# Peptides against a protein of PDB entry 3OGK: the designs that were tried, part 74

Target 1, 307 residues: chain A of PDB entry 3OGK
Amino acid sequence: ATPDRLSRRFPNLRSLKLKGKPRAAMFNLIPENWGGYVTPWVTEISNNLRQLKSVHFRRMIVSDLDLDRLAKARADDLETLKLDKCSGFTTDGLLSIVTHCRKIKTLLMEESSFSEKDGKWLHELAQHNTSLEVLNFYMTEFAKISPKDLETIARNCRSLVSVKVGDFEILELVGFFKAAANLEEFCGGSLNEDIGMPEKYMNLVFPRKLCRLGLSYMGPNEMPILFPFAAQIRKLDLLYALLETEDHCTLIQKCPNLEVLETRNVIGDRGLEVLAQYCKQLKRLRIERGADEQGMEDEEGLVSQRG

## One batch from the design tools (peptide; made by RFdiffusion4, then SolubleMPNN)

Design b1_p15_3_s2 (from b1_p15_3, 10 letters changed)
Fold by OpenDDE base, seed 2:
Structure b1_p15_3_s2 (fold): chain B 307 residues (1-307), chain A 15 residues (1-15)
Amino acid sequence: as target 1 above (307 residues)
Amino acid sequence: SRFEERRKLLEAARK
C-alpha cells in the first residue's frame, strides 16, 4: 500500500504499524530506494491522518527530520510511538518527540540503532511527562542518560507499568524501583559481579507488583534476589542472564505461575523437563541459540527432540 | 570470565 491510498481510504485512522524488510547486514548498506524510509508516511500522517494516535515503525529508516515533523504534527495527540529496530535518527529526534508530545503513554526504541548526542531527551521526558505507561529502550546503548531521570519519571507517572532499559547498573536504579509503585514489568539493567562483595545485590527491593522480569547478566549468585517473589513471576526473560542448566532448574522450580519464558539453549532437556513439571500455566516458550554454546563444555546445555 | 560472557551475549544480540 502507498501512503496516499491509506489516507484516502482511512482518513480517521487511529493506529498505524509499518514493517520494513528483514534486517540486512548494516542499515547504511540498504539501497536508497528500498522503500524502508518513513518519510513519505510521516508526510501523509502530517497532512491527512489527523486522528492518528499510535505509530509503530518496525525495521524502518527514520531521520530526525521525520521525528520532528511527526512530533509537531501530532503533538499531545500522539499516545504511542514505537521505533522498533529502526535506524537513521539521533537523540535530537527523540528530544523533539518528548518535547512536543508531552502526553505520550508508550515510547519504544527497542533494538534501534541511533547516534547518541546527549541525554536531554530523557531529562525532558522526566520534567514534563505524567502520562507514561510504557518506556522501552531495551537492547540499546545509551551512555549519556541519567538513572535519576528514570527515577523522576517513575515518581511522576502514576500509570507506569512497564520499563525496559539498557545497561544501567542495577544499584543505580534503587531509587527508581522505590518510586515505581505500580511497575509490573522490568527488563534490562546490568548485574555486575564483584568477587570482593558477592552479596552486593541481596538487599535490592523490587516493586511489589513486579511479575514480568528480565535482569541482564544475572548469574547464580544474584538469582536468589528473585526467590522472595518467584511465585509471583509470570514472565521471565533469561536471554541475557548468565545461568547454566542447573540454575534454570533451580529458578523454574520456584516459579509455578510462570506463563512466558524466554531463554537460550542452555536450558537443555533437563530444564525443559523441570519446566513441564512445575510450570503448568506456561503459555509461551522461546529458546534461542546463544553465542555461549561455542564455549560450553556441558552437553546438557542442548535442547534435543526429547524436550 | 563473566565479562567475556556478557560481551558475547551483547554481540549476539546486536546481529
Scores: peptide ipSAE 0.176, ipTM 0.801, DockQ to the pose 0.248; fails the geometry check
Fold by OpenDDE base, seed 3:
Structure b1_p15_3_s2 (fold): chain B 307 residues (1-307), chain A 15 residues (1-15)
Amino acid sequence: as target 1 above (307 residues)
Amino acid sequence: SRFEERRKLLEAARK
């Protein structure tokens, strides 16, 4: 489909999702007419799709200029922007979005590749937005953003229900968790072992409504922090947890209301058996092949075709 | 080691 055909056929379009090719095929030297650039679509949105409130770009090239044009064209009418596995922009583009789209409810840049200039975009969001419901920069690398701004967002956005972050030390998010009273989903962060303080995470207090969770680098020593509310967990992202097969079994047994599980092949046939036994409400299961399988000589970490 | 596992996980996620 072409942008112009879309606007002619659907002048009242409110939601648009565009998918590009896999990231491996996205090079700076691709032709302009390759279809991987959002530029022609942003132009069409600006001119002819005046009711559009939700935009989702997946695996596309997005420039700061594209983001700036989109931001100014849609302004407070833009409720959702998802830069899903996109590339080509910097934090200046993000700053433009949050500056002009003051009522944005969903902002996603999960697995996007970008140049980080500063943390101003998150600060601006914290200072002016009260509408945010979903913030997702999962699987990104930000070094210049502040956990304090995240806490401010939680305090000011009472409808904030889902937050996915990069490599924040979890202990730096204590204030955020306290402020995010309505948070239902959290993914990301970083759990780090401290030999001198093995119980460093045991006093973490999570939001009362938290039921969808994925803590990065969570090992068996940190896993017990979930046990007090394991019964209310509906979704677990264990893709980046450091749990072995036995650890999976232990945790799964404590989550009888689990509906969605994402993990690696390390769960094994044994883990799948336990899952079937204890999680009768399971709706979705994602199993990825992890790089850690190369080191696992044990058959316990393998999911068979029969499993 | 945990460090090695973490690195491997990150590498796998980026591919």
Scores: peptide ipSAE 0.172, ipTM 0.803, DockQ to the pose 0.234; fails the geometry check
Fold by OpenDDE base, seed 5:
Structure b1_p15_3_s2 (fold): chain B 307 residues (1-307), chain A 15 residues (1-15)
Amino acid sequence: as target 1 above (307 residues)
Amino acid sequence: SRFEERRKLLEAARK
């Protein structure tokens, strides 16, 4: 499909999703003739798709100029922007988006690769947005953004229901969790083992409605922080948890209402048996071959044909 | 610790 054909056929289009390079292609290595650049699409959006409120770019090259043009063209009409596994932009592009699109409800840049110049984009979002419902920069590397801005967003955006972040120290998000009263989903953060304070996370208070969760680097020592509300958990992302097979079994037994589980092969046949026994409402199961498989010595840590 | 080792492994896998 071409941008001009799309606008001619659907001039009143409100939602657009574009997919670029294949999964096997690395960031910034896509050939020009592949059509992986959003530039011609942004031009078409700006000129001819004036009712467009939702844009989803997946695995595409996006420049700061593209983001700036999109931001200015759609302004407060833009409700959803998803930069899903995209590359080519800097935080200046993000700043333009949040500066001009002050009523944005969904902002996603999950697994995107970018150059970080500063944390101004998140600060600007915190200062002016009250509409945000979904914020997702999961699996990204931000070093210059402030958890205080995330707290401000939670305080000001009462419809905020889903937040996925990078490697924030979880203890720095205490204020955020307190402010995010309606939060249903949280993924990311960083749980850091402290030999001198093994229970440093035990007193974490999570939002009361939290039911979809994925804490990065959660080990068996931190896992008990979930137990008070494990019965209300509907979705677990354990892809980056540091749980072994038996740890999976322990947690799964406490989550009878689990509907979605994402984990690594470390769950093993044993974990799958426990899952089948205790999680009768399970709808989706994702099991990835983790890099930690090469270090496993027991058969229970592997999913076999029996599972 | 085993946690530190696995964390490094997972972080490497993410990149």
Scores: peptide ipSAE 0.127, ipTM 0.778, DockQ to the pose 0.163
Fold by OpenDDE base, seed 4:
Structure b1_p15_3_s2 (fold): chain B 307 residues (1-307), chain A 15 residues (1-15)
Amino acid sequence: as target 1 above (307 residues)
Amino acid sequence: SRFEERRKLLEAARK
């Protein structure tokens, strides 16, 4: 489909999702001449899709100009913007979005690559948005944003339920967690071992409704911080945790209501057995290869066809 | 260091 064809057929479209690298079955839906750029789509949105409130670009090339045009065209009518594995923009584009779309509810740039100029976009979001429900820059590299702005967002956005971030030191997010009273999902951060202070994370207080969690670099020493609310955990992202097979078993046993688990092959057949035994509500399981496979291979840490 | 190991795991998982 072409942008103009879409708008002619669906002038009242409210939600649009575009994939730059479609699967084979969807290849013909996106003309090759568009080259994965969102520009022609943004133009069409600006001109002809006046009711569009949700935009999801996946694996697309997005420029700052595209974002600026989109922002100005949709303004406060834009509720959702997802830049999913996109590239080509800078934080200036993000700044334009949050400046003009003051009522945005979902802002996602997970796994997107961009040029970071400053942290103004997050600051602007913190200063003016009270509608945000989902903020997701998981698996991104922001070095110039402030955890204080994240805290401000939590304080001002009462409907904030899901936040996924990059490599913030978890201790810097104490204020954020305290403010985010309705937070149900958190992913990211950075847990850093301190030999001189092994319990530095033990007093970390999480939001009471937290049930979907993925802490980066969480090891067995940090894992106990989850135990007080492990029974309410429904989703775990352990892709970037530093848990061995036995650690997985320990944690899984404490999560009887687990519905979604994402982890690496290190869970092993043993971990899968424990999972089957204790997590009867499990609906989705994702097992990825990790760097741990390149090290000393332990049979217990390998998922076989038997598991 | 543990930090380096963690970074390695994270980087590998991102690929």
Scores: peptide ipSAE 0.121, ipTM 0.781, DockQ to the pose 0.234

Design b1_p15_3_s3 (from b1_p15_3, 9 letters changed)
Fold by OpenDDE base, seed 5:
Structure b1_p15_3_s3 (fold): chain B 307 residues (1-307), chain A 15 residues (1-15)
Amino acid sequence: as target 1 above (307 residues)
Amino acid sequence: SRFERRRRLLEAARR
């Protein structure tokens, strides 16, 4: 499809999703001439798609200029922007988006690769947005953004229901969790084991409505922080958890209302049996072949044809 | 992805 054909056929288009070429390796290694630039589409959006409120780019090359043009063209009419596994932009482009699109409800940069210049984009979002419902920069590498801005967003955006972040220290998000009263989904963060302070996370208070969760690097020592609300958990992302087969069994047994589970093959056949026994409402199961396969001492740490 | 690889490395380092 071409941009001009799309606009002529559907001048009143509200939502657009574009997918670039699949990648097996680092996105930055893809040749620039692969045809995955959003530029011609952004031009068409700016000129001819005046009712567009939702844009989703997946595996596309996006420049700061593209983001600036999109931001200015759609302004407060833009409700959703998803830069899903995109590259080519910097935080200046993000700053333009949040500066001009002050009523944005969904902002996603999940697994995107970009140059980080500063944390101004998140600060600007915190200062001016009250509409945000979904914020997702899961599996990104931000080092210059402030957890305090995330807290401010939670305080000001009463409809905020889903937040996925990079590797923030979880203890720095205490204020965020307190402010995010309506939060239903949280993924990311970083749980850092401290042998000298094993209980450092035990007093962590999660939002009351939290039911979709994925804490990065959660081990068996941290897992008990979920037990008080495990019965209300509907979705678990354990892809980046440090749980063994037995830990999976322990947690799964406490989550009878689990509907979606994402984990590694470390769950094993035993974990799958426990899952079948205790999670009768399970709708989706994703099992990744993890790098821990080679380090697994127990045969139970593998999913076989019997599981 | 590169981010997944990074996480895997971090997981291995923690173990």
Scores: peptide ipSAE 0.063, ipTM 0.777, DockQ to the pose 0.124
Fold by OpenDDE base, seed 3:
Structure b1_p15_3_s3 (fold): chain B 307 residues (1-307), chain A 15 residues (1-15)
Amino acid sequence: as target 1 above (307 residues)
Amino acid sequence: SRFERRRRLLEAARR
């Protein structure tokens, strides 16, 4: 469908999701003019889709100008913006969104590629938003944002239930976790081994309602921090955990209410057997091929058709 | 360490 056809047929559209094609870097054969730009859609939104409150762009090219136009066109009516694996923008575009859309509830830029100019967008969000429910910049690399702004967001946004971040040191998020009283989901962060302080994470206090979790770089030494609330875990993202097959088995046995598991091939057939035995509520399983195969010490980390 | 190697590999896979 074309943008103009969409608006003519559905002038009262409230939610729009657009899917682009894989990034040109993946194929070296995709012309830039394949239609992966959001620009014509943003124009149509601005002019004709005046009830639109939710926008999801997946694998699209998005410029700062596009974001600025969208922000100004929808303003406080925009409740959801998802830039899912998008590219072409900078943090200036994000700043425009949070400046003009002060009642935004969901802001996602997971796996998006962008140029980072500063951390102002997160600061602006922290200073003015009280509506945020979902914040997701998982698998992104921000170096200029402050964990203090994240804490402020948690304090001010009482409906904040899901936060996914990049590689923040988990210890820098202590204040955030204390403030995020209603948080149900957290993914990301960075757990870093310290030989001099092997127990440095043992005193972490997580939000009481936390039940969907994915801590990046969590190894077997850090895994015990989950044990006190493992029974309430419903979703685990172990894609970026540093767990071996045996570690998976250990953790899975402690999560009888697990509904969703995402992990790598390292879980192995043995891990899948344990999963089947202990996690009777499992609804979804994702197993991804990892790049860490050469680093595996446990050769059991293979999933066959038997598993 | 093995963990450091894996971390680097996982980070590379994210990109």
Scores: peptide ipSAE 0.055, ipTM 0.769, DockQ to the pose 0.175
Fold by OpenDDE base, seed 2:
Structure b1_p15_3_s3 (fold): chain B 307 residues (1-307), chain A 15 residues (1-15)
Amino acid sequence: as target 1 above (307 residues)
Amino acid sequence: SRFERRRRLLEAARR
């Protein structure tokens, strides 16, 4: 479909999701600048899709100019923006979005590639937004944003239920977790092992409603921090955890209400057996082949057709 | 090292 055809057929469209590149682009088979520009769509949104409140771009090229035009055209009517695996913009584009769309509820830039100029976009969001429900910059590389702004967002946005972040040191998020009273989902952060202080994270207090969780780089020494509330966990993202097969078994046994599990092949047949035994409400299982498998000769860390 | 392993995990997940 072309943008002009879409507007003619659906002038009152409220939600738009566009996919710009085929999955083959993930394998570097398609040039980075091939055919996936949002520009013509943003033009059409600005001119003819005046009821649009939700925009989802997946694997598209998005410029700062595109974001600025979108922000100004939709302003406080924009409730959802998802830049899913997009590229071509800087944090200036994000700043424009949060400056003009002050009632945005969902902001996602998961796995997007961008140039980071400063942390002003998150600061602006913290200072002016009270509507945010979902914030997701999982698997991104922000180095100039402040965990204090994230805390401010949690304090001001009482409907905030899902937050996914990059590599924040988890201890820097203590204030955020304390403020985020209604948070149900958290993914990301960074757990950094300290051989000299194995209990570094044992005093972490998580939001009381937390039930969907994925802590990056969580190892067996950090895993016990989940045990007090493991029974209420419904979703676990262990893709970036540093757990072995036995660690998976230990954790899974403590999560009888688990509905969604995402992990690597390290779970093994043994882990799958334990999962089947203890997690009777499991709805979705994702097992990825991890980089750790390239050197693993351990049969325990492999999922076979028997599992 | 643990840090090297972390980096490898992140790189693999993006492929």
Scores: peptide ipSAE 0.068, ipTM 0.770, DockQ to the pose 0.291
Fold by OpenDDE base, seed 4:
Structure b1_p15_3_s3 (fold): chain B 307 residues (1-307), chain A 15 residues (1-15)
Amino acid sequence: as target 1 above (307 residues)
Amino acid sequence: SRFERRRRLLEAARR
């Protein structure tokens, strides 16, 4: 399909999702110059798709100019922007989006690669947006954004229900969690083990409605912070948790209402058995091969044909 | 160590 064909066929289109390079591109099977640029699509959106509220680019090349054009063309009519595993832009492009699209409800850049110039985009979002429902920069490398801006967003956006972040120290997000009263989903952060302060996270207070969770680098020492509300957990992302097989078993037993689990092969056959025993509401299970498995001599950390 | 595991996870995530 071409952009011009789309607008002619669907001039009143409200939602657009474009997919670029397939996963095979990760193995250099597809040249980078295959035409995965959003530019022609953004041009078409700007000129001919005046009712478009939702844009989802997956594995596309997106420039700052593309984002700027999109932002100015759609302005407050843009409700959703998802830059899913995209590349080619900087934080200037993000700044343009949040500056011009002040009523954006969903902003996602999960697993996108970009050049970070500053943290102004998040600050601008914090200062002017009150509509945000979903913010997702999970698995990104922002180093210049402020947890304080995230707190401000939570305070100002009362409909904020899902937030996924990069490697913020969890203790820096205390104010955010306090402000995010309606938050149902949180992923990311960074739990850092401190041998001298093993209980440094024990007093962490999560939003009362939190039921979808994925804390990065959570180990067995930090895991107990979930126990007070484990019964209300519906989704767990343990992909980047530092839990062994036995830790998985311990946590799973405390989550009888679990519906979605994402984890690594470290869960093992034992973990799967425990999951089957205690999580009768489970609807989705994702098991990924972890890099850490290559170092584990223990046969128990593998999912076999038996599990 | 936990730190080594974290490093490996980070490396895997960047791929």
Scores: peptide ipSAE 0.059, ipTM 0.765, DockQ to the pose 0.222

Design b1_p15_3_s4 (from b1_p15_3, 9 letters changed)
Fold by OpenDDE base, seed 5:
Structure b1_p15_3_s4 (fold): chain B 307 residues (1-307), chain A 15 residues (1-15)
Amino acid sequence: as target 1 above (307 residues)
Amino acid sequence: SLFEERKRLEEAARR
């Protein structure tokens, strides 16, 4: 489809999702004038799709200029922006979005690749937004943003229900968790093992409604922090947890209301058996091959035809 | 070690 054909056919379009080429082709193999660039679509949105409130770009090239144009064209009418596995922009583009779209409810840049210039975009979002419901920069690398701004967002956005972040030290998010009273979903962060302080995270307090969770680099020493509310967990993302087969079994037994599990092959046949035994409400199971599985000597760490 | 596994996972996540 072309942008002009879309606008002519659906002039009152409110939601648009565009998919580009697979990520492997994005950086070196896509011509500059290819449909993988959002530029022609942003132009069409600006000119002819004046009721558009939700934009989802998946695996596309997005420039700062594209984001600036989109931001100014839609302003407070933009409720959802998802830069899903996109590339080509910097934090200046994000700054433009949050500066002009002050009523945005969903902002996603999960797995996007960008150049980080500063943390101003998150600060601006914290200073002016009170509408945010979903913030997702999971599997991204931000080094210049402040966890204090995330706390401010949680304090000001009472409808904030889902937050996914990069590699923030979890202890720096204590203030955020305290402020995010209605948070139901959290993914990301970084649990950093301290040999001298094994109980480093034991007193971490999570939001009371938290039921969808994925803590990055959670090992067996940190896993017990989930036990007080394990019965209310509905979704677990263990893709980046540092749990072995037996650790999976331990955790799964404590999550009888689990509906969605995402994990690696390390769960093994044993973990799948335990899952079947204890998680009767399971609706979705995602198992991936992890890089950590390379060189595994334990047969139990593999899912076979039995599982 | 858990540290080594973390590094492998981080590398995988960057892909």
Scores: peptide ipSAE 0.021, ipTM 0.628, DockQ to the pose 0.205
Fold by OpenDDE base, seed 3:
Structure b1_p15_3_s4 (fold): chain B 307 residues (1-307), chain A 15 residues (1-15)
Amino acid sequence: as target 1 above (307 residues)
Amino acid sequence: SLFEERKRLEEAARR
């Protein structure tokens, strides 16, 4: 479909999702700039899609100019922006979005590639937004943003229910977790093993409503921090956990209300058996091939066709 | 090592 055809057919469009590059582009099989620019769509949104409140770009090229135009065109009418696996922008583009779209509820840049200039975008969001419900920069690399701004967002945005972050040290997010009283979902962070302090994370206090969780680099030593509220966990993202098959079994047994599990092949047939036995409410299961499969000669870490 | 595993996971995530 072309942008102009879309606006003519659906002048009152409120939500738009565009998919650009196929997954094959990640393997350099397709030129990086092929068919993936959002610019024509942003132009059409600005001119003709005046009721649009939700925009989702997936695997597209997005420039700072595109973001600036979108931000100014939609302003406080923009409720959702998802830059899903996008590239081509910098944090200046993000700054424009949060500056002009003061009532944005969902901001996602998961797995996007960008140039980080500063942490001003998150600071601006913290200073002026009270509407945010979902913030997601999962699987991104920010080095210049402040955990303090994240805490401020949690304090000011009472409807904040889902936050996914990059490689923040979890201990730096203690203030955030205390402030985020209505948080239901958290993914990301970084758990770092300290041989000299085995109980480093044991005193972490999570939001009371937390039920969807994915802690990056969580190993068997850190896993017990979930046990006090494991019964209320509905979704687990273990894709980036450092759990073996046995660890999966241990955790799954403690999550009888689990509805969604995302993990790697390391769960094995044994883990799947345990899952079937203890998680009767399971609705979705995602098993990814992990890079760790090359090193595990042990049959226990493989999901067979029987599983 | 945990470090090597972390690197492998990060690389896998980028694919």
Scores: peptide ipSAE 0.022, ipTM 0.641, DockQ to the pose 0.256
Fold by OpenDDE base, seed 1:
Structure b1_p15_3_s4 (fold): chain B 307 residues (1-307), chain A 15 residues (1-15)
Amino acid sequence: as target 1 above (307 residues)
Amino acid sequence: SLFEERKRLEEAARR
């Protein structure tokens, strides 16, 4: 498909999802002939797709200029922008988006690679947006953004239901969790084991409606923080959890309403058996290969054809 | 170390 053909055929298009060419390896050098630039599409959006409110770019090259053009062209009509595994932009591009698209409801840059200049984009979003429902910069490396801005977003955006973040220390998000009264989904953060203060997370208060969760680097010592509301968990992302097979079994047994599980092969056949026994509502199971496969001498830490 | 394990897991899950 070409941009010009799309606009001619669907001049009233409201939602566009574009996928770049599959990559053999994530974030390798993009060949010159890859053809995954959004520029011609952004040009077409700006000129001919005047009703477009949702844009999803997956595995594409996106420049700051592209984002700026898109932002100015769609302004407050843009409700959804997903930069899914994209590259080529900086936080200046994000700043342009949030500056001009003040009614944006979904902003995603999950697994995108970018140059971080500052945290102004999140601050601007916090200062001016009241419409945000989904914010997702999961598996990104923002170091210059403030958890205070995230708290402000939670306070001002009462429809905020899903937030996925990078490596924020979870304790820095206490204010955010208190403010995010309607939050249903949270992924990311960083749990940091402290030998001197093993119970440092035990008093963490989660939003009451939280039912989709993925805490990064959650180990068995931190896992009990979920137990008070484990029965209401419907989706669990354990891809970045530091749980062994036995820990998986323990947690799964406490989540009888689990519908979606994403984890690593460390769950093992035993974990899958427990899952089948206790999670009768399970709809989706994703098992990824983990780095722990090479180091685990425990035969139970592998998923076989028996599982 | 825990830090090293975290990095390995992140890298593995992103593949």
Scores: peptide ipSAE 0.021, ipTM 0.653, DockQ to the pose 0.335; fails the geometry check
Fold by OpenDDE base, seed 2:
Structure b1_p15_3_s4 (fold): chain B 307 residues (1-307), chain A 15 residues (1-15)
Amino acid sequence: as target 1 above (307 residues)
Amino acid sequence: SLFEERKRLEEAARR
């Protein structure tokens, strides 16, 4: 479909999701009028889709100018913006969005590639937004944002329920977790093993309603921090965890209410057997190949036809 | 190193 056709047919459209080509194609010379650039769509949104409140771009090329135009056109009417695996913008574009769309509820940049100029966008969001429900910059590399701004967001946004972040040191998020009283989902962070202090994270306190979790680089030494609330866990993201087969078995046995599991093939047939035995409410299972397989000493870290 | 392992996992999960 073309932008013009869409607006003529659905002038009162509230939600739009666009999918581009695979990420590799975004770096090749392509015609300007193909569906990979959001520019013609943003123009159409600005001119003709005045009731649009939710925008989801997946694998699209998005410029700062596109974001600025979208922000100014929709302003506080924009409730959801998802830049899902997009590229072509900088943090200046994000700053424009949060400056002009002060009532945004969902902001996602998961797996997007961008140029980071500063951390002003998160600071601006922290200073002015009280509506945020979902913040997701999972699998991104922000180095100039402050965990203190994340804490401020948690304090000010009463309906904040899901937060996914990059490689924040988890101990820097203690204030965030304390403030995020209604948080149900958290993914990301960074657990950094310290041989000299094996119990570095044992006193970490999570939000009371937390039930969907994915802590990056969690190893067997850190895993016990989940045990006090493992029975309430409904979703686990273990894709970035540093757990072996036996560690998976240990954790899974403690999560009888698990509905969604995402992990690597290190879970093995044994882990799948344990999963079947203890997790009777399981709805979705994702198993990915791990790049670490070649170096793994655990021979059981393979899923066969038995699993 | 732990850093190298993290990077390998990140790269694998993003594919």
Scores: peptide ipSAE 0.022, ipTM 0.647, DockQ to the pose 0.297

